# Ledger of designs, part 179: peptides against a protein of PDB entry 3B8E

Target 1, 230 residues: chain A of PDB entry 3B8E
Amino acid sequence: PFLIFIIANIPLPLGTVTILCIDLGTDMVPAISLAYEQAESDIMKRQPRNPKTDKLVNEQLISMAYGQIGMIQALGGFFTYFVILAENGFLPIHLLGLRVNWDDRWINDVEDSYGQQWTYEQRKIVEFTCHTPFFVTIVVVQWADLVICKTRRNSVFQQGMKNKILIFGLFEETALAAFLSYCPGMGVALRMYPLKPTWWFCAFPYSLLIFVYDEVRKLIIRRRPGGWVE

## One batch from the design tools (peptide; made by RFdiffusion4, then SolubleMPNN)

Design b2_p24_8_s1 (from b2_p24_8, 21 letters changed)
Fold by OpenDDE base, seed 3:
Structure b2_p24_8_s1 (fold): chain B 230 residues (1-230), chain A 24 residues (1-24)
Amino acid sequence: as target 1 above (230 residues)
Amino acid sequence: EREKIREEALKLLKEARELIEKAL
C-alpha cells in the first residue's frame, strides 16, 4: 500500500502505524501457528525430493503463489479504498497525482471530481476513514490466506482444522481488528476512524476468490502429481 | 477527573505514535 502511495502519488491508503499493526499484530500469531500444523496425511507417501531439480522449481513456485495471493490481497484493500473515496466524490482517476495538494495543509480548496472544494481537515477525515476499512479488508482476506497455507496439497476439507493455535490466531487477529476499528481514541492514536459494520463484508468476495484459487491449484496438484504447479 | 484522565491518555498515545513514526 505504501509503495503505491509513493509511485502513484495518491492519498495515503494505509498508515505506517496501521501497517505495523498488521505485521506485528495480525500476522505474527497466525504465522507462528503454521509451524504447529499437523502433517499432511500423504506426506509419508511422497518420494524424496531430487536436490538438483526440485528445490529451485518449488521455491520459485511458492514465491509466485504467495506473490499472487499478496496481489489479490492488495487489490481487495485498494478496491475498498477507491469505493470509499468515490462515495465521497473522488473518482480513482482524479486521485492520481493528487497527493501533493492533498497533504498540503495550506491548500483548503482541493476540488473533487464534481467540483466540490475540500478543506485540509475534511480531506484528512476522508483519508483516515479509508485506513480502517483497508485494514479490516486485509484481516478478512488473511482468514482465507491462513486457512489455505496450512496445507500444500490436501484440500482444507480433507486435512481439516486440527491446529487449535491457528484457530486462536484467526480469533486474535479478528479481535484486534475489532479493537482498532471501534475502540474510542483510535482516531487520535492510530489515525483510524470507526467503520460501519457493513464494510466487513466488502472483503468477503476477495477471501472467497483466494480460497477458490488455492483449492483449484491444489486440485490440479492432486490430479497431476510432480507437475510444475506444485 | 475521568475526562482529564482520558485527555492525558490520548496525549500519551499521540506522543507514542509520533515517536514510532519518527523511528520508522
Scores: peptide ipSAE 0.024, ipTM 0.600, DockQ to the pose 0.034
Fold by OpenDDE base, seed 1:
Structure b2_p24_8_s1 (fold): chain B 230 residues (1-230), chain A 24 residues (1-24)
Amino acid sequence: as target 1 above (230 residues)
Amino acid sequence: EREKIREEALKLLKEARELIEKAL
């Protein structure tokens, strides 16, 4: 998110505090929950042909898969960001290069895509209104991440949601997201303004995409054992 | 009195945020 902010010179899609909330709040508890997830029986029974090379290959494949998921996650966040800004009159193309004027407190006549002038305060309200749904989008996408990460080969439908710790992690991150999104004072404390409940659904397509991606990947692995996607 | 408490709380939250942002 921050790289696109710098490269495209767009208004800040995700604040530093929200990033910290992701790193500390939405990533740690899920990671702990995954540590307590029951190992897939197939993973534990597989004998590596070469313990050194096969381990490295598997680690690389895992890293690539997580990298791709992370990219989809970021795309989901940016989609939500662009939708909100577009709803407020700022089309994506208009946002390119706008940051300098956007962040200048002395410019109170920044025009949106429809010629409406925006004061600095109004712009910051819209910006901070984007931080929350970006964060929420990350959380919603992480639901899929948590669910898919517990298995390598088995479908989520086969493994199920039996681990109470995983379920707890999902509830915790969701509760945190709800707290940060709706608790009074979060706009001042964290620059996270309240979010309309409808914006939670903006992330669902991307969560579904990750889920489908992983299920397809796992299906390929099951049908073609020893393939490059494993 | 509730309004005063709210204003004071918001001020404290703002100050705390600014301190965190400066520390980062």
Scores: peptide ipSAE 0.023, ipTM 0.591, DockQ to the pose 0.032
Fold by OpenDDE base, seed 5:
Structure b2_p24_8_s1 (fold): chain B 230 residues (1-230), chain A 24 residues (1-24)
Amino acid sequence: as target 1 above (230 residues)
Amino acid sequence: EREKIREEALKLLKEARELIEKAL
């Protein structure tokens, strides 16, 4: 997110505190649950044929797969961000290079894509309105990520939802997201303004995309053992 | 009393946020 913020000079899509809430709040219990599930799954129990070479290759491929999932998460967040700004009059093309004027407190006449002028306060309200949906999008996409990461080769339909800690992690993450999104005063304290409940569903296509991607990947691994997709 | 506790909690969260933003 920050790289795109700097390169494109767009308004800040996600605040530092929100990122901290993701990394330390929402991801903590899920990460523990995933680590526990992985220890019991096919990933940790599978002995490498060659401990020196196969371990390194597997670690790299796993890292790349998580990197791809993280990229899809970021795309989902940015999609939500651009939709909200477009609904408020700022089309994506107009946001390019706008940051300099957007963040200037002394400029109170920044024009949107339709010629409406926005004060600094109004712009910051819209910016902070994007933080919560971006956060929620990440959480919703993380549901799919946590579910698919239970095993590396087995389908979710084969492995099932047996890990009670993982299920608890999903509920905890969702509860924290709901708290940060709808608790009164979060807009002032964390600059996370309440969002329309419909925005929870905006991320579902990306969650489905991750799920389909991983199921297809696992299917390929099962059909082509020892392939580069492992 | 609940409202007072809520206001105090929100104040503390704001202060914590500002400290984090300064530390980052």
Scores: peptide ipSAE 0.000, ipTM 0.228, DockQ to the pose 0.037
Fold by OpenDDE base, seed 2:
Structure b2_p24_8_s1 (fold): chain B 230 residues (1-230), chain A 24 residues (1-24)
Amino acid sequence: as target 1 above (230 residues)
Amino acid sequence: EREKIREEALKLLKEARELIEKAL
């Protein structure tokens, strides 16, 4: 998010403190919950043919899969960001290069895509209105991540949701997201303004996309063991 | 009195945020 903010010179989609809350708060408990997930019996029972090469390949593949999932999460967040700004009159193309004027408190006549002028205060309200849905989008997408990351090869439907710790992690993450989104003072503390409940559903297509992507990936791995998708 | 406490609390939260943002 921050890299795109710098490169595209768009208004800040997610606050730095909010990013820290994601990295240290929402990701930590789910990661711990996954550590207690039972390892797939097939992963633990398969001795690598060559411990050095096969371990390196597996680590690279895991890293690549996490990188791809992270990109899909970011895309989901940015989609929500662009939808909110578009609903407020700022089309995505108009946001390019707008940051300089957007962040200037002395400019009170920034025009949207329809010629409406926005004061600094109004712009910051819209910006901070984007932070909360962006955060919530990441959390909702993480639901899919947590569900799929418990297995490497097996479908979620084959292994099931037996780990109570993982389920607890999902509820805890959701409760944290609700707290940060709706608790009084979060707008001042974290620049996270309350969001309408409807914005929670904006992330669902991306959660579904990740779920489908992972199931297809796992299906390919099962059909072609030793392929580049592993 | 409740409103004053709320305003002071919001001020403190703002200051804390600014300190965190300066430290990051």
Scores: peptide ipSAE 0.024, ipTM 0.603, DockQ to the pose 0.031

Design b2_p24_8_s2 (from b2_p24_8, 23 letters changed)
Fold by OpenDDE base, seed 3:
Structure b2_p24_8_s2 (fold): chain B 230 residues (1-230), chain A 24 residues (1-24)
Amino acid sequence: as target 1 above (230 residues)
Amino acid sequence: EKKEVYEEALKKLKLARELREKAL
């Protein structure tokens, strides 16, 4: 998210604190889940034929899978961001290069795509209105990851401890999202304004996309056992 | 003051939505 903000010079889609919450919360749960997966797999599997190469291949496959999921999550967040800004008068094309004027406190006449002038304070309210839905979108997309992990037929029985940690992590993320979205004072403290319940549904198409992606991946793996996509 | 700015922003948001709906 922050990289696209810099490259496209668009208004900041996600606050620094929220980014840190995602990086520390969202990325840590998968990493812990993987660490437990390796520990459980090491207990169940006979001596790896080559422990160095098999570990490296597994770490690379896992890193690629999480990298792909992370990209889909980011795309979902950005989609929500662009939808909100478009509904508020700022079309995506108009946002390109707007950051310089957007962040200037002395420019109080920034025009939207419809010719309406926005003061600095008004622009910042719109920006902060995007932060909460972006975060919530990521959380909702992560629910799909949980469902995907749960639907792995052969691993559901083996993933007993991992599933508890993953469920706990998603519960923590959801509780954090609810707290940041609806707790009074979060707009001042964290620059996250309350979210209308309808915006929770904006992420559902992306959750479905991840589900479809994983089913397609599983289908490819089933048709070509031993492929690099495992 | 922040509440007033927020309410004014919400009015602009509503107007922007109405303009978008008319443009579509």
Scores: peptide ipSAE 0.023, ipTM 0.551, DockQ to the pose 0.019
Fold by OpenDDE base, seed 4:
Structure b2_p24_8_s2 (fold): chain B 230 residues (1-230), chain A 24 residues (1-24)
Amino acid sequence: as target 1 above (230 residues)
Amino acid sequence: EKKEVYEEALKKLKLARELREKAL
């Protein structure tokens, strides 16, 4: 998110504190959950054909998959950001290069895509309105990521949700998102304004996309054992 | 003062939405 903010020179979609909350709150418990995840029966039973090459291939495939999922996750967040700003008069194309004027306290006549002028204070309200939905979108997409990370080869439908720690992680992330979104004072303290419940659903297509992607990937792995996708 | 700014922002948001709907 921050890189795109710099590259595209758009208004900041997610605050630094919110990013920190993601790193500490949403990644920690899932990481612990994955550490305690029972290895799939096929992973434990399958000796590497060539320990050196198969390890490298596996690490590359894992890194590629996580990289792709991370990109989908980021796209989900930005989609939510752009939808909110578009609903508030700022179309995506108009946001490109707008950061300089957006963050200037002395410019009180920044125009939206429809010619309406926005004061600095009003713009900051709109900006902060994006922080919470962006964060929530990331959390919702991470639900899918966590669920798919439970399995390497087997379908989620085959493996099921047996890991209690993973389930706890999902609840913890959800609780954190709800706390940050709806607790009084968070708008002032974290620049995270309360979220309309409808915005929780904005990320669902991306979560579904991640599920579909992972199931297709796993299907390919199952159909081509020993292939380059393994 | 913050309340007034917020209410004004909400009015602008509403207007922006109406303009968007008319443009579609």
Scores: peptide ipSAE 0.025, ipTM 0.588, DockQ to the pose 0.019
Fold by OpenDDE base, seed 5:
Structure b2_p24_8_s2 (fold): chain B 230 residues (1-230), chain A 24 residues (1-24)
Amino acid sequence: as target 1 above (230 residues)
Amino acid sequence: EKKEVYEEALKKLKLARELREKAL
């Protein structure tokens, strides 16, 4: 997210506190659940044919899969960010290069895509209005990621949601997202303004995309055992 | 003062939405 922020010179899509809440609050229980599930998974139980080469290949493939899922997650967050800014008068094309003027507190006449002038304070309100939906989008996409990461080869439909730790992680993430989005004072304390309930649904297509992508990947692995994807 | 700025921002947001709806 920060790389795109720097390269595109767009307004900050996600606050530092929100990132800390994701890394420390949202991702911790999921990471623990995945660690336990990986220990129980067929990947860890299957003795490597060659302990040196098969471990390295497996670690690389897992890293690539997580990297791809993380990329789709970031795309979902940015999509939500651009939709919100577009609804608030700033089309995506207009945001390119706008950061310098956007972050300048002395410029109070930044124009949106429709010719409206925005003061620094007004712009920051719009920016902070994007933080909560971006965070919620990440959480909703993480639901799919958690469900998917439960098994490398088996379909979610085959294994089901039997892991109590995974279910607990999903509830924790959702509760944290609801707390940060709707608790009074979070707008002042964390720069996260209340979210319209409709924005929770904006991330669902990306969660579905991740789910479909992983099910297709698992299907390919099952049909081509020993392929470069396994 | 913050309340006034917020109310003005909300007015601009509403106007931006109306302008967007007219432009679509």
Scores: peptide ipSAE 0.192, ipTM 0.793, DockQ to the pose 0.019
Fold by OpenDDE base, seed 1:
Structure b2_p24_8_s2 (fold): chain B 230 residues (1-230), chain A 24 residues (1-24)
Amino acid sequence: as target 1 above (230 residues)
Amino acid sequence: EKKEVYEEALKKLKLARELREKAL
């Protein structure tokens, strides 16, 4: 997220404190759960043909999977970010390069895509109203990501929700998201303003798309082992 | 269509202010 913020010069989609809450508060239990599930499904059941090379390959594959999950989460967050800003008059194309003027407190006449002028305070309110749904979107996407990452080759429908740690992690993450989104004072403390309950569903189409894509990917891998899609 | 979106943006701005006040 931060790299796209720098490269595209868009308004900040996610605050630093919120990022810390994700990294330290929400991702720990899901990451542990994922590590256990990967060990059960893909790693532990394969007798290492060569213990050194197979361990290294598995570690690389795990690292790559975690990196991909993080990118998918970021994409989901950015999707929600762009939707919210578009509904507030800022189309995605208009946001490109806008950061300099957006962050300047002395510019109170920043125009949106429809000619409406936005004061610094108004812009910051809109920016901070994106932080919460960005975070919530990450949580919602993580539900799908954790479920699909339970196995690399088997369908979720075949393996089921057997890991109690995963279920607990999903519940804890959702509870934390609700707390950070709706607890009084979070707007001041974390720059996370409350959101309408409808925004929780903004990521659902994206999560469904990822789920379908992963199931299709797994189906292809099962039919053509060793293909470029693996 | 642009007018409708603009009016919606104003509503969203108002909502953002209200949400901020509730977060205090």
Scores: peptide ipSAE 0.044, ipTM 0.587, DockQ to the pose 0.025; fails the geometry check

Design b2_p24_8_s3 (from b2_p24_8, 22 letters changed)
Fold by OpenDDE base, seed 2:
Structure b2_p24_8_s3 (fold): chain B 230 residues (1-230), chain A 24 residues (1-24)
Amino acid sequence: as target 1 above (230 residues)
Amino acid sequence: EREEIYEEARKLLEKARELREKAL
C-alpha cells in the first residue's frame, strides 16, 4: 500500500501504526496457528525425489503463492479505500497526484471531483475514515488466506477445520479488528475512526475470490502434479 | 518479500516525514 501511495501520490490509505498492527498483531497469532496445523498426509507420505531441486521448487512456489495472495489482499484494501473516497466525492482518477495538496495544512480549498472544497481538517477526517476499513478489509481477506494456507494440495473441504488453534486465531484476529475499530480513543491513538458495519462486508468478494483462486489452484495441482502452478 | 516491501515503505515514509518536517 505504501508503494502505491508513493508512486501514485494518493492520500495515505493506511497509517504506519496500523500497518504495524497488521504485521505484529494480526499476522503473528494466525502464523503460529498454522505452525500447529497437521501436515498434509500426502506431503508426509511423499519422499522428495530430489531433495535439492524439489525443496527449491517448493520454496519458490510457496513464495509465489504468498506473493499472489498478498497482492489480492492489497487490491481488496485499495478497493475499499477508493470506494470510501468516491462516496465522499473523490474519484480514483482525481486522487492521482493529489497528495501534495492533500497534506498541505495551508490549503483549505482542495476540490473534490464535484467541485466541493475540503478543508485540511475535513480531508484528514476522511483519510482517517479510510484507515479502519482498509485494515478490516485486510483482516477479512486474511480469514480466507489462513483457511486456504492450511493446505497446499488438499481442498479445505477434504482436510476440514480440525485445528482448534487456527479457529482461535481467526477469532482473535476478528476481536482485534473489532477492538481497533470501535474502542474509544483509537481515532486519536491509531488514526482509526469507527467503522460502519457495512464496510465489513466490502471485503467479502475478495475473500471469496482468494478462496476460489486457491481451490482452483489446488485442483490444477491435483490434476497436473509437477506443473508450474505449484 | 512482503516484509521487505513494508520495511522499505516504512523507511520511505519516515524519510518523507523528515523531509516534510524540514520543509516546514
Scores: peptide ipSAE 0.000, ipTM 0.184, DockQ to the pose 0.016
Fold by OpenDDE base, seed 1:
Structure b2_p24_8_s3 (fold): chain B 230 residues (1-230), chain A 24 residues (1-24)
Amino acid sequence: as target 1 above (230 residues)
Amino acid sequence: EREEIYEEARKLLEKARELREKAL
């Protein structure tokens, strides 16, 4: 997300505070919850072929999967960002290179895609309004991530959601998202302005995409044991 | 004072949005 901000010179979609909230609030607890996940029965039943090579292969496959999931998360966040800005008159194409003028507090006549002039304060409100749904998008996508990461080969439908710690993690990150999104003063304090509840649903397609992606991946693994997608 | 400015700015944004929706 931050790389695209730098490269495209768009208004900042995700503030430093929101990044910290993701790293500390939405990633850490889920990671802990996964550490307490019971080992998948099929993983435990497999005899290690070669502990060194199999470990390396597994780490590489996990890293690839997480990299892909992270990319989908970022895409989801940016989608939500662009939708909000578009609804506020800033089309994606117009945002390219706009950062310099956007962040200049002395420019109070920045035009949107429709010629409407925006004051600095108005622009910052819109920007901070984008921070919240970006964060929420990460959380909603993280739901799918958490659910899928508990298993390597088994479908979520097969494994179920028996881990209470996982459920707690999902609750915690959701509660944090709700708190940051709706608690008074968060706009000023954390640059996260209140989000309309409808925007929570903007992330759902990406959450579903990750879920479907992982289910398809796992299905391929089950049908083609020893494939590169494992 | 900052909060008041933000609230006012939000109201202006909402009005601007409504105007844009009408213009579209």
Scores: peptide ipSAE 0.018, ipTM 0.464, DockQ to the pose 0.020; fails the geometry check
Fold by OpenDDE base, seed 3:
Structure b2_p24_8_s3 (fold): chain B 230 residues (1-230), chain A 24 residues (1-24)
Amino acid sequence: as target 1 above (230 residues)
Amino acid sequence: EREEIYEEARKLLEKARELREKAL
């Protein structure tokens, strides 16, 4: 998300503090939960024959999986960002290169795609209005990520939701998202304005996409054991 | 500056956990 902001020179889609809250709050608990599940699964069936090679392969696979999921999360967040800005008169094409003028406090006549002039304060309100939905979108997509990461080969429907740490992580992320979205003062402190409840559902298609993608991946692994998709 | 932000984020997470425990 932050990389696209720098490369495209668009208005900031997500605040730095919010990014840190994602990294610390939403990624760390899942990572811990996965570490515990891997420990439980590995204890039961196979002594690693070659701990160095198996560890390297697993680390690469995990890194690739997290990288792919992270890209889908970013796409979901940016989709929400572009929808909100478009609803406020800023089409995606118009946002390219706009950051310099957008962030300039002395320019109070930045035109949108329809010729409406926006003051600095108005622009910042719209920018901060994007932060909360972007964050919530990431959290909702992470629900799917957490659920899919529980199993390497089996469908989620086969293994069930037995990991208490995973369940705790899902609730923690959701509670954090709700707190940051609706707690008074977060608009000033974290530049996150309150979110309409309807925007929580905007991310559901992406969560479903990740879920379907992973189930298909797992189905392929089950049908072709030892394939490159493992 | 990053460390301060991380510490603040941790404190917020701890508060969120406490609030959750009270709400249950």
Scores: peptide ipSAE 0.000, ipTM 0.155, DockQ to the pose 0.061
Fold by OpenDDE base, seed 4:
Structure b2_p24_8_s3 (fold): chain B 230 residues (1-230), chain A 24 residues (1-24)
Amino acid sequence: as target 1 above (230 residues)
Amino acid sequence: EREEIYEEARKLLEKARELREKAL
């Protein structure tokens, strides 16, 4: 998110504090959950056919899968950001290069895509209104990531939701998102204004996309045992 | 003071949104 902010010179989609909350609050519990997760029974039973090559391929595939999931998460966040700004009169094309004028306190006549002038205070409210939905979108997409990480080969439907640590992680992330979104003072302290409940649903298509992606990946692995995807 | 400014600006944004919804 921050890289695109720099490259595109768009208004900041996610605050530094919210990024810190993702890194320390949202990512830690999932990482711990994964560390304590019982290895999939098939992974433990499957003798490596070629310990050196299969381990390297598996590590590369895992890294690639996580990288792709991370890209989908970022895209989901940016989609939510652009939708909110568009609803407030700022089309995505208009946001390109707008950062300099957007962050200038002395410019109180920044025009939106429809010619409406925005004061600095109004712009900052819209910006901070975007921070919360962006964060929530990441959390909702991470739900899917956490659920799919349970298995390398088996479908989520086959293993079920028996990992208590994973369930705890999902609740913790959700509770953190709710706290940051709705707790009084978070707008001032964290630049996260309260989120309309409807915006929670904006992330669901991306969560579904991740689920579909992972199920397709796992299906390919199951159908092509010993293929390049294992 | 900053909270008051944000509340006022939020009210202005809500009014602007209502006006936009009426204009569309």
Scores: peptide ipSAE 0.017, ipTM 0.388, DockQ to the pose 0.020

